Peptides against a protein of PDB entry 6UG1. Designs and how they scored, part 112

Target 1, 304 residues: chain A of PDB entry 6UG1
Amino acid sequence: SNEERKRRKYFHMLYLVCLMVHGFIRNEWINSKRLSRKLSNLVPEKVFELLHPQKDEELPLRSTRKLLDGLKKCMELWQKHWKITKKYDNVGLYMRTWKEIEMSANNKRKFKTLKRSDFLRAVSKGHGDPDISVQGFVAMLRACNVNARLIMSCQPPDFTNMKIDTSLNGNNAYKDMVKYPIFWCEVWDKFSKKWITVDPVNLKTIEQVRLHSKLAPKGVACCERNMLRYVIAYDRKYGCRDVTRRYAQWMNSKVRKRRITKDDFGEKWFRKVITALHHRKRTKIDDYEDQYFFQRDESEGIPD
Target 2, 301 residues: chain A of PDB entry 6UG1 as posed
Amino acid sequence: SNEERKRRKYFHMLYLVCLMVHGFIRNEWINSKRLSRKLSNLVPEKVFELLHPQKDEELPLRSTRKLLDGLKKCMELWQKHWKITKKYDNEGLYMRTWKEIEMSANNKRKFKTLKRSDFLRAVSKGHGDPDISVQGFVAMLRACNVNARLIMSCQPPDFTNMKIDTSLNAYKDMVKYPIFWCEVWDKFSKKWITVDPVNLKTIEQVRLHSKLAPKGVACCERNMLRYVIAYDRKYGCRDVTRRYAQWMNSKVRKRRITKDDFGEKWFRKVITALHHRKRTKIDDYEDQYFFRRDESEGIPD

## One batch from the design tools (peptide; made by RFdiffusion4, then SolubleMPNN)

Design b2_p18_8_s1 (from b2_p18_8, 8 letters changed)
Fold by OpenDDE base, seed 4:
Structure b2_p18_8_s1 (fold): chain B 304 residues (1-304), chain A 18 residues (1-18)
Amino acid sequence: as target 1 above (304 residues)
Amino acid sequence: MEFDLEIELQKLEQEYLK
């Protein structure tokens, strides 16, 4: 019905706000001074120097290469630190079906609330789910004075899916679900004026995304619980930015149709949510990023 | 402000069925 469509759209909006607030809070937790002091000790001086290369005036690419090597070594150090990767409880922060939402409302799920103290202890010990691990990696980079962002791919229920039964009946459903991450890292490259994408846990990859990312879900089974729609960046200064354009190949043709921002009302609403979570002034980094997004929009064109 | 994602999602799920 038209009413059910409105209900699902409204539920999607509220769910999206909850996810975005969660990302904001996790971003605050990873700024813990106590955690920072502990995690900085994981990074030896030689790796710290690679993270902070001098500007090569002749060939800025040499400085970028040092930073990339430093990030690779940080990823290796993080793998040594992380002792226990827990499976997600149920589907974690992957996309729930409408049927799962209805069933969950009827069945009071026993969940354990993860307090800030529990999170800090988990990161410090190297024990937790993949999301906690990624968040801890961002904390380690920030402890080394790297301008690292926490990236969250927000997975609200698909308000464009009007099917009643969307039950996913597969033994491989968990493997397909976790094939692509929900959380990752971005690092500012001051030499190239670009964000570097880092997945330290899932794909264990470092990318300089131009047109395509390995982190973008591919294949029907993977996209059922991980739809690239709302990729939100949380920086160390409590900035909040929509960076979906970086990771979406087909933003205008495909992704936009699945976002609340498909209409002017949704666009204005979503901008208000971003603005409410954005607790810093605009910087030149934001200008370079917006210019990159503009160029990506022009290069994609308008879908025929 | 104490915010727990799973608590807030459960409240939201309960409101969706009303």
Scores: peptide ipSAE 0.532, ipTM 0.936, DockQ to the pose 0.699
Fold by OpenDDE base, seed 2:
Structure b2_p18_8_s1 (fold): chain B 304 residues (1-304), chain A 18 residues (1-18)
Amino acid sequence: as target 1 above (304 residues)
Amino acid sequence: MEFDLEIELQKLEQEYLK
């Protein structure tokens, strides 16, 4: 019905806000000074120097290569630190079906609240789910004075799915679900004026995204619980930015149709949510990023 | 009030059935 469509759209909006607020809070927790002091000790001086290369005036690419090598070594150090990777409880922050939402409303899910103190202890010990591990990795880079962002792929239920039964087949569902991350890292390259994408935990990849990312979900089974729609970046200064354009090859033709921002009302609403979570002034880094997004929009074109 | 995502999602899920 039209009423059910409105209900699902409204629920999607509220769910999206909850996810975005969660990302904001986790971004605050990883700025802990106590955690920063502990995590900086994981990074040897030689690796710190690679993270902060001098500008090569002859070939700026050499400086970028040093930064990339430093980030690779940081991923290796992080793997040594991380002792226990826990499975997600149920589906974690992956996308729920409408049937699962309806069933959950009838059956109170047992969950354990993770307090800030528990999170900081988990990261410090190297014990937790993949999301906690990624968040801890961002904290380690920030402890080394690297301009690292926490990236969250927000997975609200699909308001464009009007099916009554949205049950997923249970076989291998967890493996397909966790094939692509929900959280990852971006690092600012001051030499190339670009963001470097880092997945330290799931795919264990470093990439300089031009048109395509390895982190973009591919295949039907993987996309059932992980649809690239809302990729939100949280920086060390409490900036909040929509960076979906970086990871979406087909933003205009495909991704926009599955976002609340498909219409003017949704665009204005979503902009208000971003603005409410954005607690810093604009910088030249934002100008370079917006220019890159503009070029990507022009290069994709308007779908016919 | 300390925001807990799972608490807020459960409240929201209960509102969805109403």
Scores: peptide ipSAE 0.526, ipTM 0.933, DockQ to the pose 0.661
Fold by OpenDDE base, seed 5:
Structure b2_p18_8_s1 (fold): chain B 304 residues (1-304), chain A 18 residues (1-18)
Amino acid sequence: as target 1 above (304 residues)
Amino acid sequence: MEFDLEIELQKLEQEYLK
């Protein structure tokens, strides 16, 4: 019905706000001074120097290469630190079906609340789920004075799916679900004036995204619980930015149709949510990023 | 601000059934 469509759209909006607030809080937790002091000790001086190369005025690419080598070594150090990767409880922060939402409302799920103290202990010991691991990796880079962002791919239920039964086939569902990450890292390259994408846990990859990312879900099975729609960046100064354009190859033709921002009301609403979570002044980094997004929109074109 | 995502999502799920 038209009423059910409105209900699902409203629920999607509220769910999205909850996810974005969760990302904001996790971003605050990883700024812990106590955690920073512990994690800085994991990074040797030689690796710290690679993370902070001198500017090569003749060839800025040499400085970028040193930074990339430093980030690679940080991923290796992080893998040595991380002793136990726990499976997600149920689906973690991957997308729930409408049927799962209806069933959950009837059945009080036993959940364990992860307190700030428990999170800090988990990161310090190297014991936790992949999301905690990525968040800890961002904390380690920040402890080394790197301008690292926490990236969250928010997975609210699909308000465009009007099917009553949205049950997923159970076979291999977990493997397909976790094939692509929900959380990752971005690092600012001051030499190239670009964000570097880092997945330290899932794909264990570093990339300089131009047109597409390896982190963008591909294939029907992987997209059932991980739809690239709302990729939110949280920086060390409590900035909040929509960076979906970086990771979406087909933002205008495909992704926009599955976002709340498909209409003017949704665009204005979502901009208010971003603004409420954005607790810093604009910088030249934001100007370079917006210019990159503009060029990406022009290069994709307007869908016919 | 004590915000627990799973608590808040469960409240939303209960409101969705009303």
Scores: peptide ipSAE 0.516, ipTM 0.934, DockQ to the pose 0.730
Fold by OpenDDE base, seed 3:
Structure b2_p18_8_s1 (fold): chain B 304 residues (1-304), chain A 18 residues (1-18)
Amino acid sequence: as target 1 above (304 residues)
Amino acid sequence: MEFDLEIELQKLEQEYLK
């Protein structure tokens, strides 16, 4: 019905705000001074120097290569630190179906609330789900004075899906779900004036995204619970930015149709949510990023 | 008030059935 369509759209909006607030809170937790002191000890001086290369005035690319090598070594150090990767309870922060939402309202899910103290302990000991591991990796880079952002791919239920039964029956459902991450890292490269994408846990990859990312879900099975729609960046100074354009090859033709920002009302609403979570002044880094997004919009063109 | 995502999502799910 038209009423059910309005209901699902409204539910999607509220769910998206809850996810974005969760990302904001996790970004505050990883700024813990106590955690920072512990995690800085995981990074030897030689790796710290690679993270902070001198500017090569002749060939800035040499400085970028040192930073990339430092980030690779940080991923290796993080794998040594992390002892236990727990499976997600149920589907974690992956996308729920409408049927699962309807069923869960009737059944009290047993969940364990993770307090700030429990999170800090989990990161310090190197045990938890993949999301906690990524968040801890961002904390380690920040402890080394690296300008690292926490990235969250927000997975509200699909308000464009009007099917009643969306039961995902499959033996590989969990494997397909976790094929691509929900959380990852971005690192500012001051030499190239670009964000470097780092997935330390899932794909264990570092990339300089141009037109496409390896982190963008591909294939029907993995897209059932992981739709690239709302990629939110949380920085060390409590900045909040929509960075979906980086990871979306087809932002205008495909991704926008699945977002609340498909209409003017939804765009204005979503901008208010971002503004409410953005607690810093604009910087020259934001100017370079906006210029990159503009170039990506021009290169995609207007969908016919 | 500590914001717990799963608590807030469960409240939201209950409101979706009404």
Scores: peptide ipSAE 0.527, ipTM 0.934, DockQ to the pose 0.674

Design b2_p18_8_s2 (from b2_p18_8, 9 letters changed)
Fold by OpenDDE base, seed 3:
Structure b2_p18_8_s2 (fold): chain B 304 residues (1-304), chain A 18 residues (1-18)
Amino acid sequence: as target 1 above (304 residues)
Amino acid sequence: MEYDLELELQKLEEEYNK
């Protein structure tokens, strides 16, 4: 019905705000001074020097290569630190179906509240789910004075899906779900004036995104619980930015149709949510990023 | 700020099913 369409759209909006606020709070928790002191000790001086290369005036690419090598070594150090990777309870922060939401009233999920103290202990010990691991990796890079962002791919229910039964009865449903991450890292490259994408846990990859990312879900089965729609960046100074354009090859033709921002009302509403979570002044880094997004929009064109 | 995402999502699911 038209009423059910309105109800699902409204629920999607509320769910999206909850996810974005969660990302903001986790970004605050990883700024813990106590955690920072512990995690800085995981990074040897030689690796710290690679993270902070001198500017090569002749070939800035040499400085970028040192930074990339430093980030690779940080991923290896992080794998040694992380002792226990827990599976997600149910689907974690992956996308729920409408049927799962409708049936949730009957199934009181016993979940254990993860307090700030429990999170900091989990990261410090190297025990937790993949999301906690990625968040801890961002904390380690920040402890080394690296300008690292926490990235969250927000997975609210698909308000454009009006099917009643969306039961995902696949033997590989969990494997397909976790094939692509929900959380990852970005690192500012001051030499190339670009963000470097780092997935330290899932794909264990470092990339300089041009037109497409390896982190963008591909294939029907993977997209059922991980639809690239709202990729939010949280920086060390409590900045909040929509970075979906980086990871979406087809932002204008495909992704926008699945976002609340498909209409003027949704765009204005979503801008208010971003503004409420953005607690820093604009910087020249934001100018370079906006210029990159503009170039990506021009290169995609307007869908006919 | 203690915030339990799963608790808040559960409340939203309960409101959606009313």
Scores: peptide ipSAE 0.415, ipTM 0.913, DockQ to the pose 0.750
Fold by OpenDDE base, seed 5:
Structure b2_p18_8_s2 (fold): chain B 304 residues (1-304), chain A 18 residues (1-18)
Amino acid sequence: as target 1 above (304 residues)
Amino acid sequence: MEYDLELELQKLEEEYNK
């Protein structure tokens, strides 16, 4: 019905706010001074020097190559630190179906509240789920004075799916779900004036995204619980930015149709949510990023 | 701020099912 469409849209909006607030709180937790002191000790001086190369004025690419090598070594160090990767208890922060939401009323799930102290302990010991691991990796880079962002791909229920039965059939549902990450890292390259994408846990990859990312879900089965719609960046200074344009090849033609921002009301509402979570002044880094997004919008074109 | 996302999402699910 038209009423059910409105209900699902409203629920999607509330769910999206909860996810975005969660990302903000986790971003605060990874700024812990106690955690920073512990994680800085994981990075040898030689690796720290690679993370902070001198500016090569003749060939800025040499400085970028040193930074990339430093980030690669940080991923290797992080793998040595991280002893146990726990599975998600259910679907984690991947997308739930409408049927799962409707049936949740009948199943009193005992959730184990992860307190801030428990999170900091999990990161310090190298024992937790993949999301905690990525968040800890961002904390380690920040402990080394790297301008690292926490990236979250928010997975609210699909308000464009009006099917009653949205049950997912398949024995490989978990493997397909976790094929692509929900959390990753971005690092500012001051030499190239670009964000570097880092997935330290899932795909174990470093990318300089131009047109598409390896982190963007591909295939029907992977997209059932991981639909790229709201990729939110949280920086060390409590900035909050929509960076979906970086990872969406087809933002205008495909992704916009599945976002709340498909209409003017949704665009204005979503901008208010971003603004409420953005606790820093604009910087020249934001100007370079916005210019990149503009060029990406022009290069995709407007679908007819 | 102590925040339990899973608890808040459960409350939203309960509100949706009312």
Scores: peptide ipSAE 0.412, ipTM 0.912, DockQ to the pose 0.807
Fold by OpenDDE base, seed 4:
Structure b2_p18_8_s2 (fold): chain B 304 residues (1-304), chain A 18 residues (1-18)
Amino acid sequence: as target 1 above (304 residues)
Amino acid sequence: MEYDLELELQKLEEEYNK
């Protein structure tokens, strides 16, 4: 019905705000001074120097290569630190179906609240789910004075799915779900004036995204619980930015149709949410990023 | 800030199912 469509759209909006606020709070937690002091000790001086290369005036690419090597070594150090990767409880922060939401009333979910103290202890010990691990990796880079962002792919229920039964069948459902990450890292490259994408946990990859990312979900089974729609970046200065354009190959043709921002009302609403979570002034980094997004929009064109 | 995402999502689900 039209009423059910409105209900699902409204629920999607509220759920999206909760997820975006979650990302903001986790971004605050990873700025812990106590955690920073502990995690900086994981990075030896030689790796710290690679993270902070001098500008090569002759070939700026040499400086970028040093930074990339430093980030690779940081991923290796992080793998040594991380002792226990827990499975997600149920689906974690992957997308729930409408049937799962409707059936949740019947299942009193016993979940354990993860307090800030529990999170800091988990990161410090190297024990937790993949999301905690990624968040801890961002904390380690920030402890090394790297301009690292926490990236969150927000997975609110699909308000464009009007099916009643959206049950997902299959023995491999968890493997397909976790094939692509929900959280990752971006690092500012001051030499190339671009964000470097880092997945330290899932794909264990570093990329300089131009047209497509390896982190973008592919295949029907993977996209059922992980739809690239709202990729939100949280920086060390409590900036909040929509970076979906980086990771979406088909932003205009495909992704926009699945976002609340498909109409002017949704666009204005979503901008208000971003603005409420954005606690810093605009910088030249934001200008370079917006210019990159503009060029990506022009290069995609308008879908026929 | 202290919060419980799963609790807040549960409250939203409860409100959706009313």
Scores: peptide ipSAE 0.420, ipTM 0.915, DockQ to the pose 0.798
Fold by OpenDDE base, seed 2:
Structure b2_p18_8_s2 (fold): chain B 304 residues (1-304), chain A 18 residues (1-18)
Amino acid sequence: as target 1 above (304 residues)
Amino acid sequence: MEYDLELELQKLEEEYNK
């Protein structure tokens, strides 16, 4: 019905706000000074120097290569630190089906509240789920004075799915779900004036995204619980930015149709949510990023 | 801030099912 469509859209909006606020709070937790001091000790001086290369005036690309090598070594150091990767409880922060939402009334989920103190202890010990591990990796880079962002792919229920039964097949569902990450890292390259994408935990990859990312979910089974729609970046200064355009090859043709921002009301609403979570002044880094998004938008064009 | 995302999501689900 039209009423059910409105209900699902409204629930999607509320759920999206909860996820975005979660990302904001986790971004605050990883700024812990106590955690920063502990995690900086994981990075040897030689690796720190690679993270902070001098500008090569002849070939700035050499400086970018040093930064990339430093980030690779940081991923290796992080793997040594991280001792226990826990599975997610149920689906974690992956997308729930409408049937799962409707059935939740009957099944009170037993969850353990993760307090800030528990999170900081988990990161310090190297014990936790993949999301905690990624968040800890961002904290380690920030402890080394790297301009690292926490990236969150927000997975609210799909308000464009009007099917009554949205049951997923149970076989391998967890493996397909976790094939692509929900959280990852971006690092600012001051030499190339671009963000570097880093997945330290899931795909264990570093990439300089041009047109598409390896982190963008591909295939039907992987997209059932991980739809690239709302990729939100949280920086060390409590900036909040929609960076979906970086990771979406088909933003205008495909992704926009599945976002609340498909209409003017949703666009204005979503802009208000971003603005409420954006606690810093604009910088030249934001100008370079917006220019890149503009160029990507022009290059995709408007779908016919 | 102490928060519980799973608790807040559960409350939203309970509201949705009313």
Scores: peptide ipSAE 0.419, ipTM 0.913, DockQ to the pose 0.766; fails the geometry check

Design b2_p18_8_s3 (from b2_p18_8, 8 letters changed)
Fold by OpenDDE base, seed 5:
Structure b2_p18_8_s3 (fold): chain B 304 residues (1-304), chain A 18 residues (1-18)
Amino acid sequence: as target 1 above (304 residues)
Amino acid sequence: MEFDLELEMLKLEQEYLK
């Protein structure tokens, strides 16, 4: 019905706000000074120097190469630190079906809320789920004075799916779900004036995204619980930005149709949510990023 | 204010059933 469509749209909006607030809080937790002091000790001086190369005025690419080598070594150090990767108890922060939402509301689930103290302990010991691990990696880079962002791919239920029964087939569902991450890292390259994408846990990859990312879900099965729609960046100064354009190859033709921002009301609402979570002044980094997004929109074109 | 994502999601799920 039209009523059910409205209901699912409103529920999607509320759920999206909850996810975005969660990302904001986790971004605050990884700014812990106590955690920073512990994690800085994981990075040797030689690796710290690679993270902070001098500007090569003749060939800025040499400085970028040093930074990339430093990030690779940090990813290796992080893998040595992380002792236990726990599975998600259920679907974690991956997308739930409408049926799962209806069924969960009827079940008294014992939620084990992860407190700030438990999170800090988990990161310090190297024991936790993949999301905690990525968040800890961002904390380690920030402890080394790197301009690292926490990236969250928000997975609210699909308000465009009007099917009553949305049950997913069980057997390969977990492997397909975790094939692509929900959380990752971005690092600012001050030499190339670009964000570097880092997945330290899942794909264990570093990339300089131009047209497409390796982190973008591909295939029907992987997209059932991980739809690239709302990729939100949280920086060390409590900035909040929509960076979906970086990771979406087909933002205008495909992704926009599955976002709340498909209409003017949704666009204005979503801008208000971003603005409420954005707690810093604009910088030249934001100008370079917006210019990159503009060029990506022009190159994709407007779908006919 | 300790924001409990799981609790807030559960509240939303309960509101969705009303």
Scores: peptide ipSAE 0.179, ipTM 0.820, DockQ to the pose 0.709; fails the geometry check
Fold by OpenDDE base, seed 2:
Structure b2_p18_8_s3 (fold): chain B 304 residues (1-304), chain A 18 residues (1-18)
Amino acid sequence: as target 1 above (304 residues)
Amino acid sequence: MEFDLELEMLKLEQEYLK
């Protein structure tokens, strides 16, 4: 019905805000000074120097290569630190079906909320789910004075799915679900004026995204619970930015149709949510990023 | 009040059934 369509749209909006606020809070927690002091000790001086290379005036690419090598070594150090990767409880922050939402509301699930103190202890010990591990990795880079962002792929229920039964087949569902991450890292390269994408936990990859990302879900099974729609970046200064354009090959033709921003009302609403979570002034880094997004929009074109 | 994602999600789920 039109009423059910409206209901699912509104629920999607509220759920999206809840997820975005969660990302904001986790971004605040990883700025802990106590955690920063502990995590900086994991990074040897030689690796710190690679993270902060001098500008090569002859070939700036050499400086970028040093940074990439430093980030690779940081991923290796992080793997040594991380002792226990817990499975997600149920589906974690992956996308729920409408049927699962209806069933969950009927079942008084006792959620165990992870407190800030428990999070900081988990990161410090190297014990937790993959999301906690990624968040801790971002904290380690920030402890080394690297301009690292926490990236969250927000997975609200699909308001464009009007099917009543959206039950997923159970057997390989967890492996397919966790094939691609929900959280990852971006690092600012001051030499190339670009963001470097880092997945330290899931795919264990570093990439300089131009048109395609390895982190973008591909295939039906993995896209059932991980639909790339809202990739939100949280920086160390409490900036909040929509960076979906980086990871979406087909933003205009495909991704936009699955977002609340498909219409003017949704665009204005979503902009208000971003603005409410964006607690810093604009910087030249934002100008370079917006220029990159503009070029990506022009290169994709408007679908006929 | 510390924001509890799981609690807020549960509240939203309960509101969705109403």
Scores: peptide ipSAE 0.181, ipTM 0.818, DockQ to the pose 0.678; fails the geometry check
Fold by OpenDDE base, seed 3:
Structure b2_p18_8_s3 (fold): chain B 304 residues (1-304), chain A 18 residues (1-18)
Amino acid sequence: as target 1 above (304 residues)
Amino acid sequence: MEFDLELEMLKLEQEYLK
């Protein structure tokens, strides 16, 4: 019905705000001074020097290569630190179906809320789910004075899906779900004036995204619980930015149709949510990023 | 007030059934 379509759109909006606020809070927690002191000790001086290369005036690419090598070594150090990777409870922060939402409301699920103290202990010990691990990795890079962002791919229910019964076939569903991450890292490369994408936990990859990312879900089964729609970046100064354009090859033709921002009302609303979560002044880094997004929009073209 | 994502999601799920 038209009423059910309105209801699903409204629920999607509220759920998206909850996810974005969760990302904001986790970004505050990883700025803990106590955690920072512990995690800085995981990074040897030689690796710290690679993270902070001197500017090569002749060939800036040499400085970028040192930074990339430093980030690779940080991923290796992080794997040694992380002792226990827990499975997600149910689907974690992956996308729920409408049927699962309808069924869940009737079940008194004892959600065990992870408190700030428990999170900090989990990261410090290296025990937790993949999301906690990624968040801890961002904290370690920040402890080394690296300009690292926490990235969250927000997975609200698909308000464009009006089907009632998506029986997800059980056993392969979890493997397909976790094939691509929900959380990852970005690192500012001051030499190339670009964000470097880092997935330290899932795909264990570092990339300089041009037209496509390895982190973008591919295939029907993987997209059932992980749809690239709202990729939000949280920086160390409590900046909040929509970075979906980086990871979406087909932003205008495909991704926009599944976002609340498909219409003027939704765009204005979503801009208000971003503004409410953005607690810093604009910087030259934001100018370079916006220029990159503009070039990506021009290169995609307007869908016919 | 500690924001509990799971609790807020559950409240929204309950509101969606009404």
Scores: peptide ipSAE 0.176, ipTM 0.817, DockQ to the pose 0.687; fails the geometry check
Fold by OpenDDE base, seed 4:
Structure b2_p18_8_s3 (fold): chain B 304 residues (1-304), chain A 18 residues (1-18)
Amino acid sequence: as target 1 above (304 residues)
Amino acid sequence: MEFDLELEMLKLEQEYLK
């Protein structure tokens, strides 16, 4: 019905706000001074120097290469620190079906809220799910004075899916779900004036995304619980930015149709949510990023 | 007030069934 369509749209909006607020809170937690002091000790001086290369005036690419090598070594150090990767409880922050939402509301689940203290302990010990691990990695980079962002791919229920039963039956459903991450890292490259993408946990990759990312879900089974729609960046200064354009090849043709921002009302609403979570002034980094997004929009064109 | 994502999601799920 038209009513059910409206209901699912409103539920999607509220759920999206909850996810975005969760990302904001996790971003605050990883700024913990106590955690920072512990995690900085994991990074040897030689690796710290690679993270902070001198500007090569002749060939800025040499400085970028040092930074990339430093980030690779940080990823290796993080793998040594992380002792236990827990499976997600149920589907974690991956996308739920409408049926799962209806069933969950009927089940008096005792949700175990992870408190800030428990999170900080988990990161310090190297024990937790992949999301906690990624968040801890961002904390380690921030402890080394790296301008690292926490990236969250928000997975609200698909309000464009009007099917009643989307039961995802299959033994491989968990493997397909976790094939691509929900959380990752971005690092500002001051030399190239670009964000570097880092997945330290899932794919264990470092990318300089131009047109395509390895982190973008591919295949029907993977996209059932991980739809690239709302990739939100949280920086160390409590900035909040929509960076979906970086990771979406087909933003205009495919991704926009699955977002609340498909219409003017949704666009205005979503901008208000971003603005409410954005607690810093605009910087030149934001200008370079917006210019990159503009160029990506022009290069994609308008779908026929 | 400590924001609990799981609790807030559960509240939303309960509101969705009403």
Scores: peptide ipSAE 0.189, ipTM 0.828, DockQ to the pose 0.693; fails the geometry check

